# Ledger of designs, part 279: peptides against a protein of PDB entry 7BDX

Target 1, 212 residues: chain A of PDB entry 7BDX
Amino acid sequence: EMGAAACTLLWGVSSSEEVVKAILGGDKALKFFSITGQTMESFVKSLDGDVQELDSDESQFVFALAGIVTNVAAIACGREFLVNSSRVLLDTILQLLGDLKPGQCTKLKVLMLMSLYNVSINLKGLKYISESPGFIPLLWWLLSDPDAEVCLHVLRLVQSVVLEPEVFSKSASEFRSSLPLQRILAMSKSRNPRLQTAAQELLEDLRTLEHN

## One batch from the design tools (peptide; made by RFdiffusion4, then SolubleMPNN)

Design b2_p26_4_s3 (from b2_p26_4, 8 letters changed)
Fold by OpenDDE base, seed 1:
Structure b2_p26_4_s3 (fold): chain B 212 residues (1-212), chain C 212 residues (1-212), chain A 26 residues (1-26)
Amino acid sequence: as target 1 above (212 residues)
Amino acid sequence: as target 1 above (212 residues)
Amino acid sequence: GLLPGLEPLSAGDPSELNDRPGLTPL
């Protein structure tokens, strides 16, 4: 209970740039983000056993941790910190997104995808994520999720890669061959307007890059 | 480990007024301070058994909680919040200060005494604390501590009461009769300059109030 | 995107009216 309450407060206040700077300026930031990765990994490993109630204190705690990482990554200095000093956490987030089954822990997936999108605003972060082993297979796996918010945040992450010619050119052939274009086309016809728009824009961007 | 790291970060950032306002503006503040009191009480109750290592994760967690309460009470809106919405936490802090033995958990006592001093800057907070049952006996107990920092913060709390004529006049006879004036006089001769000064000033203030 | 934080209301804090003059917080 108390840990979840404290992390929830830290999540709420981490929406301020001044708070993110204060977190990162302290000697505790490295320790916090190291233990964050381990805690999230331990939670995901526990899910294949007992159906832990989604509303459990442990779930709320891990959601708060993922929210903190997202809010830190929303600030330029936070992105630079994560890319330079917390690469293990980025590797862990990519791994956990692969380990979670379609429809499993939607809120956690959304927060982790938002954090990766925020990290991808940094060019070093984008390069690091996109060059990760199995990144394109992971996108294919995540686009199999039945949840519209999960799929929306996957499409936003893919678009962040596509909008960077230096990064996209290196993997363009693999992106074109390995992205589930039929699934993205189905999403462009979704009743969810946010998912529909994101899928349409990505398909237009991919077509434009086929002609260049 | 993770809970202590998160609370330590929250403690560090709670030194900002903007962060205190953000904590209090959220729907989680009441829950956080309620669980804080319970967590601190559970820790103090656990100490009479096994000699928990003072450097334990649990000790660091409880110190961070007491530090957060102190930093919240350092801001005007934080004082007003604690006095209006978290009186149970104030009662808990007063009780825990009574339950801890002389020389036991010095750092926690100092932080709790700092929080009570900060609350006493609010006139409603001062009235609430000073009208608490057994408050003057508690001051006598706490002034028996061998630690100079504990005694310093007790003297500062006593001086905060003495500086308010409306409050002090109601209890002046009990304060004069029940304060350990011989111990305070011994502290005024301490080699610790902060303790020496605080004890001298308090003795002068008490003498001035005897003549008025 | 930023997850929306609560912005503190910048209204003059009526709680300051309950503070005693001349005491500095610790």
Scores: peptide ipSAE 0.156, ipTM 0.632, DockQ to the pose 0.167
Fold by OpenDDE base, seed 3:
Structure b2_p26_4_s3 (fold): chain B 212 residues (1-212), chain C 212 residues (1-212), chain A 26 residues (1-26)
Amino acid sequence: as target 1 above (212 residues)
Amino acid sequence: as target 1 above (212 residues)
Amino acid sequence: GLLPGLEPLSAGDPSELNDRPGLTPL
């Protein structure tokens, strides 16, 4: 209980830029993000097919950690810190997104995808994530999720890659062959307007880059 | 480990007024401070004569919680919140200061005394603390501590009571009879200049109030 | 109300930056 309450408070206040700065300027930040990755990994490994009690103290604790990482990555200095000093956490988030099944831990996937999107706003972060082993297969896996919010945040992350020609050109052939274009096209016909818009924009950008 | 790391970060950032406002403006603040008191109480009860590993994750966690309470009480709105909505936590801190032996958990005592001093800056907080059952006997007990920093923060808390004639007048007879004046006089001869000054100032104020 | 002549006790702070145009954080 107390750990989950403390992490939930830290998550809420990490929405402040001053708080993110305070987190990062301390001598504890490196240790915190190292243990964060280990804690998230331990939790996902503990799920071994059991019904995740989404309301458990452990689930709330890990959601709060993912929220803190997201909010840190929402600030420019937080992105730069993660990319320079916490790459193991980025690798962990990518791995955990691969380890989770479709429909499993949807809230955690959303927060992790939001954190990766925020990191991708940093050009070094975008390069690091997109050049990570299995990144493109991971996008295919995550786009298979039945949850519209998971799919939305995957499409945002893909859009962030597509918007950077220097990065997209390195993997353009693999993106074109390994994106589930028919699934993205199905999302562009979704009743969810946010998912529909994100899928339409991505399909338009992909078509524009096919002609160049 | 992770709980102690999260609480240590939350402690560090709680030095910001904006963070204190963010902690208190959320729907989680009441629950957090309720669990904080319970966690601190559980820890002090677990000490049952064993050598407190000051470097344990549990000790660090409780020190961080006491640091958060202190930093919240350092802000005017935080003092008002504690006095209005978290009186049980104040009662818990007073009780825990009584339960701890001289020389035991010195760092925790210092943080708890700092929090009570900060709360005493609020006139309602001063009234609440000073009118708490056993408060004056508790001051005698705490002034028996061999640690100069514990004694310093007790003297600061006593000074805060003495500086408010409306509050001091209610208990002036009990303060004069139940303060260890010889020990405060010994502190006024300390080689610790901070303790020496605080003891001198308090003795001067007490003498001034004896003539009025 | 605050008591006059008593100052509160506390502890702090942070670091920064490199971002891409046209992407807003979440």
Scores: peptide ipSAE 0.029, ipTM 0.622, DockQ to the pose 0.295; fails the geometry check
Fold by OpenDDE base, seed 5:
Structure b2_p26_4_s3 (fold): chain B 212 residues (1-212), chain C 212 residues (1-212), chain A 26 residues (1-26)
Amino acid sequence: as target 1 above (212 residues)
Amino acid sequence: as target 1 above (212 residues)
Amino acid sequence: GLLPGLEPLSAGDPSELNDRPGLTPL
């Protein structure tokens, strides 16, 4: 209980830039983000056994951790810190997104995808994530999720790659061949307006980049 | 491990007034401070069994909780919140200061005494603490601690009471009779300059109040 | 209210870095 309460408070206050600065300028940041990755990994590994209720203190604790990472990555210094000093956490987030089944831990997937998207705003972060082994297969896997919010945040992450010519050009052929374009096209017909718009914009950008 | 890391980060960032406001403006503050008291009480009760090393993750977690309470109490709105909405936590801190043996958990005692001192800056907080059953016997107990920092923070708390005429006048006779004046006089001869000064000032104030 | 002439007891703080144009954080 207490851990989840403390982590939930830290999540809430981490929405402030000054708090993110305060976290990162302390000598505890490295340890915290290291243990964060380990804790998230341990939780995801535990899901194959006991069907932990989504409302459990452990689930809320891990959601708060993912929320903190997201809020840290929402700040310029937070992105640069994660990219320079916490790459193992980014690797762990990519791994866990691959380990989670379609429809499994939707809220956690959304927070992890938001954190990766935020990191991808940093050019080094974008390069690091997009050059990660199995990144494009992971996008295919995640775009198979039945959850519209998961798919939306995957599309935003893909958009972040597509918008960077020096990154996208290196993998453009693999993106075009290995993205589930038919799924993205189906999303462009979604009744969810946010998903519909994101899928349409991405398809337009991909087509524009095909003619160049 | 993770709980101690999260709580330690929250402690560090709680030094900011904006973070204290963010903690208190959230719907989680009441629950957090309730569980804080319970967690600190559980830890102190566990000390009678296993000699937990002072460096244990559990010790660090409880130190961080006490640090958060101290930092919250360092802010005007934090004091007012604790006095109005978390009196059980204040009662718990007073209890735990009584339960801890001389020389036991010095760092925790210091943090708890700092939090009580900070709360005592609020006139309602001062009244609440000084009117607590066994408060003066507790001061006698705590002034028996061999640790100079514990004694220093007890003297500061006593000073806070002495400086408020409307509070001190009600218990002045009990303070004069039930404080270990000989111990305070011995502290005024301490080689620790901070303890020496605090003891001297308190003795001067007590003498001044005796002639009035 | 605050008691006049008493100072609170407290602890300390940290710093910042860079981004891509045209992307909005979440």
Scores: peptide ipSAE 0.029, ipTM 0.625, DockQ to the pose 0.271; fails the geometry check
Fold by OpenDDE base, seed 4:
Structure b2_p26_4_s3 (fold): chain B 212 residues (1-212), chain C 212 residues (1-212), chain A 26 residues (1-26)
Amino acid sequence: as target 1 above (212 residues)
Amino acid sequence: as target 1 above (212 residues)
Amino acid sequence: GLLPGLEPLSAGDPSELNDRPGLTPL
């Protein structure tokens, strides 16, 4: 209980740039993000089957950790810290996104995808994530999720790769062959306007990059 | 481990006024401070004898909690919150300071005394603490501590009471009869300049209030 | 995007009126 409450407060206040700078300026940041990855991994490994107790103290604690990572990555110095000092945490997030089944731990998936998207704003972060083994298969897996918010954040992450020609050109053939284009096309017809727009924009950018 | 790391980060960033405001502006603040008191109480009750494992994760966690309370109380709205919404936490801190033996949990005692001193800057906080049952006997007990930092923060808390005539006048006879004046006089001869000054100032103020 | 934070308390804090002058917080 107390750990989840404290971590939830830290998550809430980490929405401030000054708080992110304060977190990173301390000698505890490296240890915190190292243990964060291990804690999230332990939680995902403890999940028996496809059901999550979303209201458990452990779930709330792990959500707060993922929220902190997201908020840290939302700031320029925070993403630079993560890409330079906590690559293992990024690897862990990528692994956990692969380990979770479609519809499993939706809130955690959304937070982890938001963190990866925020990290991908940093060119080094984008390169690191996109060059990670199994990244494109992972995008395919995540786009199979029944949750609209999961799919939305996957589309944003894909868009972040597509918008960077140096990164996209290296894997353009694999992206075109391995992305579930029919699934993305179905999302472009979604009643969810955010999902619809994100899928439409991605399809337009992919088409533009095919003709150039 | 992770809880102690997260709580330590929250402690570190809570030194900012904006972070304190962010902590208090949320719906989680009341629950956090309620569980904080219970967690500190559980820790102190778990101490077998006079020895504390100062480097334990539990100790670090409780130190971070006491540090957060101190930093929250260092801000005007934070102390107003504590005195209005978390009086049970103040009662818990007073009780725990009474339960701890001289030389036991020195770092925790210092942090708790710092929090009470900060709360005592608020006139309602000062009234609440000073009117608490056994407060003056508690000051006597705490002034018997062998630790110079413990004694320093007790002297600051006593000074905070003495500087408020409305509060001090209610218990002036009990203060004069129950304060270990010989111990405070010995502290005014300390080689520690902070302890020496604090004891000297308190003795001067006590003498001034005896002659008026 | 940023996850929403906790709403901060307003800057004009009437709680300062309950503070005793001349004491420095720790």
Scores: peptide ipSAE 0.147, ipTM 0.632, DockQ to the pose 0.168

Design b2_p26_4_s4 (from b2_p26_4, 9 letters changed)
Fold by OpenDDE base, seed 1:
Structure b2_p26_4_s4 (fold): chain B 212 residues (1-212), chain C 212 residues (1-212), chain A 26 residues (1-26)
Amino acid sequence: as target 1 above (212 residues)
Amino acid sequence: as target 1 above (212 residues)
Amino acid sequence: GLLPGLTPLSAGDPSELNDLPGLEPL
């Protein structure tokens, strides 16, 4: 209970740029993000047996941690900090997104994908994530999720790669061959307007890049 | 570990007025301060048996909670929030200061006394604390502590009562009769300059109020 | 550096009223 309450408050206040600067200016930031990765990993490993109630104190605590990472990555100095000093946390988030089954921990997947998207706004972060082992297979796996918000945030992460020619040119053939284009085409016909727009824009961008 | 790390970050960032406003503007503040009181009470009740190592994760967590309460009470809206919406936490802090033995948990006592002092800057807070059952006996008990910082923060809390004529006039006879004036006179001769000054000023204020 | 065209995601709240003159907070 108390740990979840404290982390939930820290999540809320981490929306301020001043608070993100204060978190990163202290001697506690490195330790906090190291233990954050370990805590999220321990939670995901516990899910294979007991159906941890999605409203459990442990689930709420891990959601707050993922929210804090997202809010830190929303600020330019927070992105640069994560890419320079917390690469193990980025590796952990990529691993956990692979370990979670389709439909499992939807809210946690959305927050982790939002944090990766925010990190991808930094060119070093985009290079680091896109050059990660198994990144394109992970995008294919995550686009198999039945949840529209999970799929939306995966499409936004793919868009961050497509919008950067220096990054996309290195893997363009693999992105075109390994993306589930038929699944993305089905998403462009979704009743969810946010998912529909993101899938349509990505299909237009991919077609434009085939002719160049 | 992770709870103590999150609470320690929240303590550090709660030094900002913007962060205190963000903590209090959310729907989580009431729950956080309620569980804070319960957590501090559970810790103090655990101390009568095992010598919890003062550097334990539990001790560090409770120090961070007391630091957050102090920093919230350092801001005008934080004082008003505690006095209006978290009176149970103020009652808990007064109770815990009575339950702790002389020389026991010195750092926690200092933080709790700092939070009460900050609350006493609000006229409603000063009235609420000074009219609390057993408040003057508690001041006598706390002034028996061998620690100079504990005694300093008790003297500052007594000064907040003395400086407000509306509050002091109601209990002036009891304050004069029940304060350990010989102990305060010994503190006015301390080698600690902060304790010496606070004890000397309080003795001058008390003498001035005897002649009026 | 910021890549052009991508916007970050956020959330926060407020209060300030009833203090006595002459005492400084700690």
Scores: peptide ipSAE 0.103, ipTM 0.672, DockQ to the pose 0.255; fails the geometry check
Fold by OpenDDE base, seed 3:
Structure b2_p26_4_s4 (fold): chain B 212 residues (1-212), chain C 212 residues (1-212), chain A 26 residues (1-26)
Amino acid sequence: as target 1 above (212 residues)
Amino acid sequence: as target 1 above (212 residues)
Amino acid sequence: GLLPGLTPLSAGDPSELNDLPGLEPL
């Protein structure tokens, strides 16, 4: 209980840029993000056993950790810090997104994808994530999720890669061959307006890059 | 580990007034301070058994909780919130300061006394603390501590009572009879300049109030 | 209200850097 309450408050206040500055400027930040990755990994590995209630103190604690990482990555300094000093956490988030089954821990997936999207706004972060082993297979796996919000944040992460020609050029053949274009086309016909728009924009950008 | 790390970060960022406002403006604040009191109480009750290392994750977590309460009470809105909405936490801090032996958990005592001093800057907080059952016996007990920093923060808390005539008048006879004046006089001769000054100023104020 | 002549007590730490064009943080 108390750990989840403290971490949930830290998540809420981390929406402030000044709080993100204060988190990162301490000698404690490196340790915190290292333990964050280990804690998220331990939680996801525990899900193969007992039905952890999604409303458990442990689930709420891990959601708050993912929320803190997202809010830190929402700030310019937070992105650069994560890319320079917490790459193991980025690798952990990528791995955990691969380990989670379609429909499993949807809220955690959304927060982790939001954090990766925020990191992808940093050019070094985009390069690091997009060059990660298994990144394109991971996008294909995550786009199979039945949840519209998971799919939306995957499409946003793909959009960040597609909008950077120097990044997209390295993977263009693998993106074109391994992206589930039929699934993205189905999303462009979704009743969810946010998912529909994101899928339509991505399909338009992919077509533009086929002709250039 | 992770709970202590998250709470230590929340302690650090709570030194910001904007963070204190963000903590208190949420629907989560009441629950957080309720659980904080219970967690501190549980920790202090566990000290009668095994030698908890003062550097344990549990000790660090409870120090961070006391630090958060101190930093919240350092802000005007935080003092008013604690006095209006978290009186059980104030009662818990007063009780735990009585339960701890001289020389036991010195750092925790200092943080709790700092929080009570900050609350005592609020006139409602000063009235609430000074009218608490056993408050004057608690001051006598805490002034027996061998630690100069514990004694310093007790003298500061006594100073806040003595500087408010409407509060001091209610307890003036009990303060004059139950304060360890010989111990305060010994502190006014301390080699610790901060303790020496605080004890000297308090003795001067007490003498002034004897003649008025 | 605040009492006159008493100063509050406090404890905490800071830092920041860099971003890409045309993408909004979440």
Scores: peptide ipSAE 0.026, ipTM 0.648, DockQ to the pose 0.297; fails the geometry check
Fold by OpenDDE base, seed 5:
Structure b2_p26_4_s4 (fold): chain B 212 residues (1-212), chain C 212 residues (1-212), chain A 26 residues (1-26)
Amino acid sequence: as target 1 above (212 residues)
Amino acid sequence: as target 1 above (212 residues)
Amino acid sequence: GLLPGLTPLSAGDPSELNDLPGLEPL
């Protein structure tokens, strides 16, 4: 209980840029983000048996941790900190997104994808994530998710790669061959307006990059 | 581990007025301060057997909780919130200060006394604390502590009562009869300058209030 | 560098009330 409450409060206040700067200016930030990854990994590994109570104190605690990472990554210095000093956390988030089954831990997937998207706004972060082993197979896996909000945040992460010529040029052939283009096309026909728009824009950008 | 890290970060950032405002403006503050008191009480009750490892993750977690309460009470709205909405936490802090033996949990006593002092800057808080059952016997107990920093913060809390005529006038006879004046006089001769000054000033104010 | 046109994601907080003069909080 108390850990979930403390992390939930820290999540709320971490939306302030000044709070992110305060978190990162202390000597505790490195330890906090190190054990955050381990805690999230331990939680995801615990799911292989019990029916996930999505509203458990443990789930809310891990959601708050993922929310803090997202809010830190929302700030320029927070992105730079994560990319420079907490790469193990980014690797853990990428791993956990691969370990989670379609429809499993949807709220956590959304927060993790939001954190990766925020990190991908930093050019070093974008390079780091996109050059991660199995990144494109992971996008294929995540785009198979039945959840429209998961798929939306995956499409935003793909868009972040496609919009950066220095990154996309390295993997353009692999992206074209190893993205579920038929699934993205199905998303462009979605009744979910946000998913529909994101899938349309991505397909237009991919076509433009095929003709150049 | 992770709970102690999260609470330590929340403690650090709670020194900002904007963060205190943030914590209190959310729907989570009441729950957080409710379970904070219970967590601190459970920790103090756990000490009745084991040699207190002052540097344990559990100790650091409870120190961080007490630090958060102190920093919240350092802000005007934080004091008003605690006095209006978290009286059970104030009652718990007063109880725990009574339950702890002289020299036991010195760091926690200091933080709890700092929080009560900060609350006593609010006139409603000062009235609430000073009108608490056993408050003056508690001051006698706490002034018996061998720790100079504990005694200093007790003297500051007594000073807060003495400097408010509306509060001191109600209990003046009980304060004069039930304070360890000889112990305060011994503190006025302390080699600790902060303790010496606080004890001198309090003895001067008490004498002034005897002649009026 | 920052990629242009991408907005980051965050959440916020509210505050103030009444004190005795001349005491500094800790």
Scores: peptide ipSAE 0.107, ipTM 0.673, DockQ to the pose 0.247; fails the geometry check
Fold by OpenDDE base, seed 2:
Parts: C-alpha cells; structure tokens; sequence
Structure b2_p26_4_s4 (fold): chain B 212 residues (1-212), chain C 212 residues (1-212), chain A 26 residues (1-26)
C-alpha cells in the first residue's frame, strides 16, 4: 500500500517541470531509473505465474513508475537525461513491450508507449528507439493488440519515425515490408475517432513518402 | 529497494513549496498521510522483535515518510492541512515518540520531532500538540534520551510552547512540576553548542515567565 | 534537438496559506 501511495504522489508531482528538474538534479536519479527498469521487469516476469489483479498494490506501484518515466520524458531535460544516461531503461521498456502478450497489462503498455513517444521527440531518442533491434517486429506485435489505446500510441510512435526523413530513410524498406499496413488500414476505419485519425494521417504520410 | 527509492525522491522534492502544494491539491493527500502514520506505527511495533538495521530498506522508507511529513509541515498550507485534516498522524507521531526507548531509532525521532516543531509554528498545531494527553510526560521521556539532536528538538518544541503565552499559561503549573529542569540545566552545560544555546535560552525564558 | 510539431503528454496540481511569526521551519 504505502509504496504505491508514495510512487503515485511522486507520479502526480512529476508532471511539474521543476519537479522533474529536482529529480534529475539530485544524486539519486541514476539509481532510481535503474531500479525502475528492474522493478518493471520483475513485475512483468511475475505475470506468467499469477493473475495479477490490475488494481493490486504491485500493479499500481509499477504503473506509477511508468507514469514517472513518462512525465520525466515529457520535459526537455528529462528526455536528454533518459537518452544519455538511462538507455538501459529504454531497452527494458522495449523488451517488456515485446514480452507482454496482446491484451496483457494494457495500462502499463500505454504508459510505456507514452514514455517512448515522449523520448522520440528528442532526435537522439528517436534514433536510439528506431534503431533498436527488433523495433519494427515490436511495432507489428503491438499493432496486433486488441486495445485501441495501445494501438493509438504505437501509431504515434510510428508517426514520430515517419515525420523525421533522416530516421525514416534508414528503415523505409523494413517499414514497407514489415508494417501491418492492412491492420493500420483497418484502424483508419475504427469507431474510435483518435485511432481513426492517427491511422489515416499515418497512411497518408506513408503514401506521400513512397512517391518521393 | 524501489519503495525506499521512490519515497526518498518524494522526500527530496517535497522540500519545494510547489511540490507540497501539489501533494495537498490532489485527491490522494488524505490517504497518503493516513497510510504514512500506519506504516510508521507498523515499523516501530516491529522493532521489539528484530534488530532492524538502521540502513535497511524498511528503515529508509520510514525515514523518507517522516521526512515528507517534516517538509509538508515546513510549508504554511502543509501545517494547516496536517492540523485540520491529519490530526491522527500527529497523534501517531506523539504516540510513537512515547513508544520508542531512549537511544532507539534516533533518526526517526529527530524527523518526527522536526515535523511536530514545524506544526507548532501554526497556533492551532501548537495548541493541539501541547494539549495532547501525556505531552509533558512525553517531553520528560524524550529529554532523558542520550542523543543530543533528540534533546535539541525537544527543547525547540518546549520553546514553541513557552514563546506563546496563551498556550504556556494553560500548562505552566505542569511545566514547572514535571519538566526535568535539572536535565535542561545539564544541557545548558553541554559541549554541543546548539544544545547548550537552546537549553540556556529556554531556562532564561522559563525564569522570566515565573516572575510574571 | 527538439523535433518540431510533437507535443509531450503531461499532468500536475497546486496551493498554500497561514503561519506564526519568528519561527523558521526546518
């Protein structure tokens, strides 16, 4: 209970830029983000054994950790810190997104995808994420998720790559061959207006880049 | 590990007034401070069984909680919140200070005494603490502690009562009869300059109030 | 560098008021 409550408060206050600066300005930031990755990994590994109730103390604790990472990545200095000093956490988030089955831990997936998206606003972060081993197979896996919010954040992450010609040019052949374009086209017909718009815009941008 | 790391970060950032505001402005403050008191109580009760290493994860977690309460009480709205909405936490801190043996959990005692001192800067808080059952016996117990920092913070708490004539007049007879004046006089001869000064000033103020 | 046109996702909260003169908080 108390760990989840404390992390939930830290998550709430980490939405302030000054709090993110205070988290990063301390000598404890490196240790905190290292243990964050380890704790999230330990939790995801525990799920193959037990039906972790989504509202459990452990679940809320790990969700708060992912929320903190997201809020830190929402700030310019937080992105630069994660990209320079906490690449292992980014690797862990990518790995855990691959380890989770479709429909499994949807809330955690959304928070992790939001954190990666926020990191991708940094050009170094975008390059690092998009050049990660198995990134496009991971996008295929995540776009197979039945959850519309998971798929929406995957589409936003793909859009961050497509909007950067230098990054997209490196993976353009793999994007064309390995992205589930039929699945994205199905999303462009979604009843979820956010998912529909994001899928339509991505398909329009992909078509434009194929003619150039 | 992770709980202590998260609470330690929350403690560090709670030194900002804007962070204290953010903690209190959320719908989670009441629950957080309720669980804080329960967690501190559970920890203190566990000490009769095990030699809790002072550097244990549990110890660091509880120290961080007491640090958060201290930092919240260092802010005007934090004092008003604790005095109005979290009196059970103040009662718990007073109780735990009574339950702890001399020399036991010195760091936790210091943090709890700092929080009570900060609360005593609010006139409602000072009245509430000083009117608490067994307050003067508690001061006697705490002034018997061999630790100079514990004794220093007890003297500061007594000074907060003595500096407020309305509050002191209610307990003046009990202060004169039940305060260990000989122990305070011994502290006025301490080699610790902070303890020496605080004990001397308190003795001077007490003498002045006895002649009025 | 910041990539133009992408807005970060964020969420936060506020407020303060009443104290006695002459005692500094710790």
Amino acid sequence: as target 1 above (212 residues)
Amino acid sequence: as target 1 above (212 residues)
Amino acid sequence: GLLPGLTPLSAGDPSELNDLPGLEPL
Scores: peptide ipSAE 0.106, ipTM 0.675, DockQ to the pose 0.251; fails the geometry check

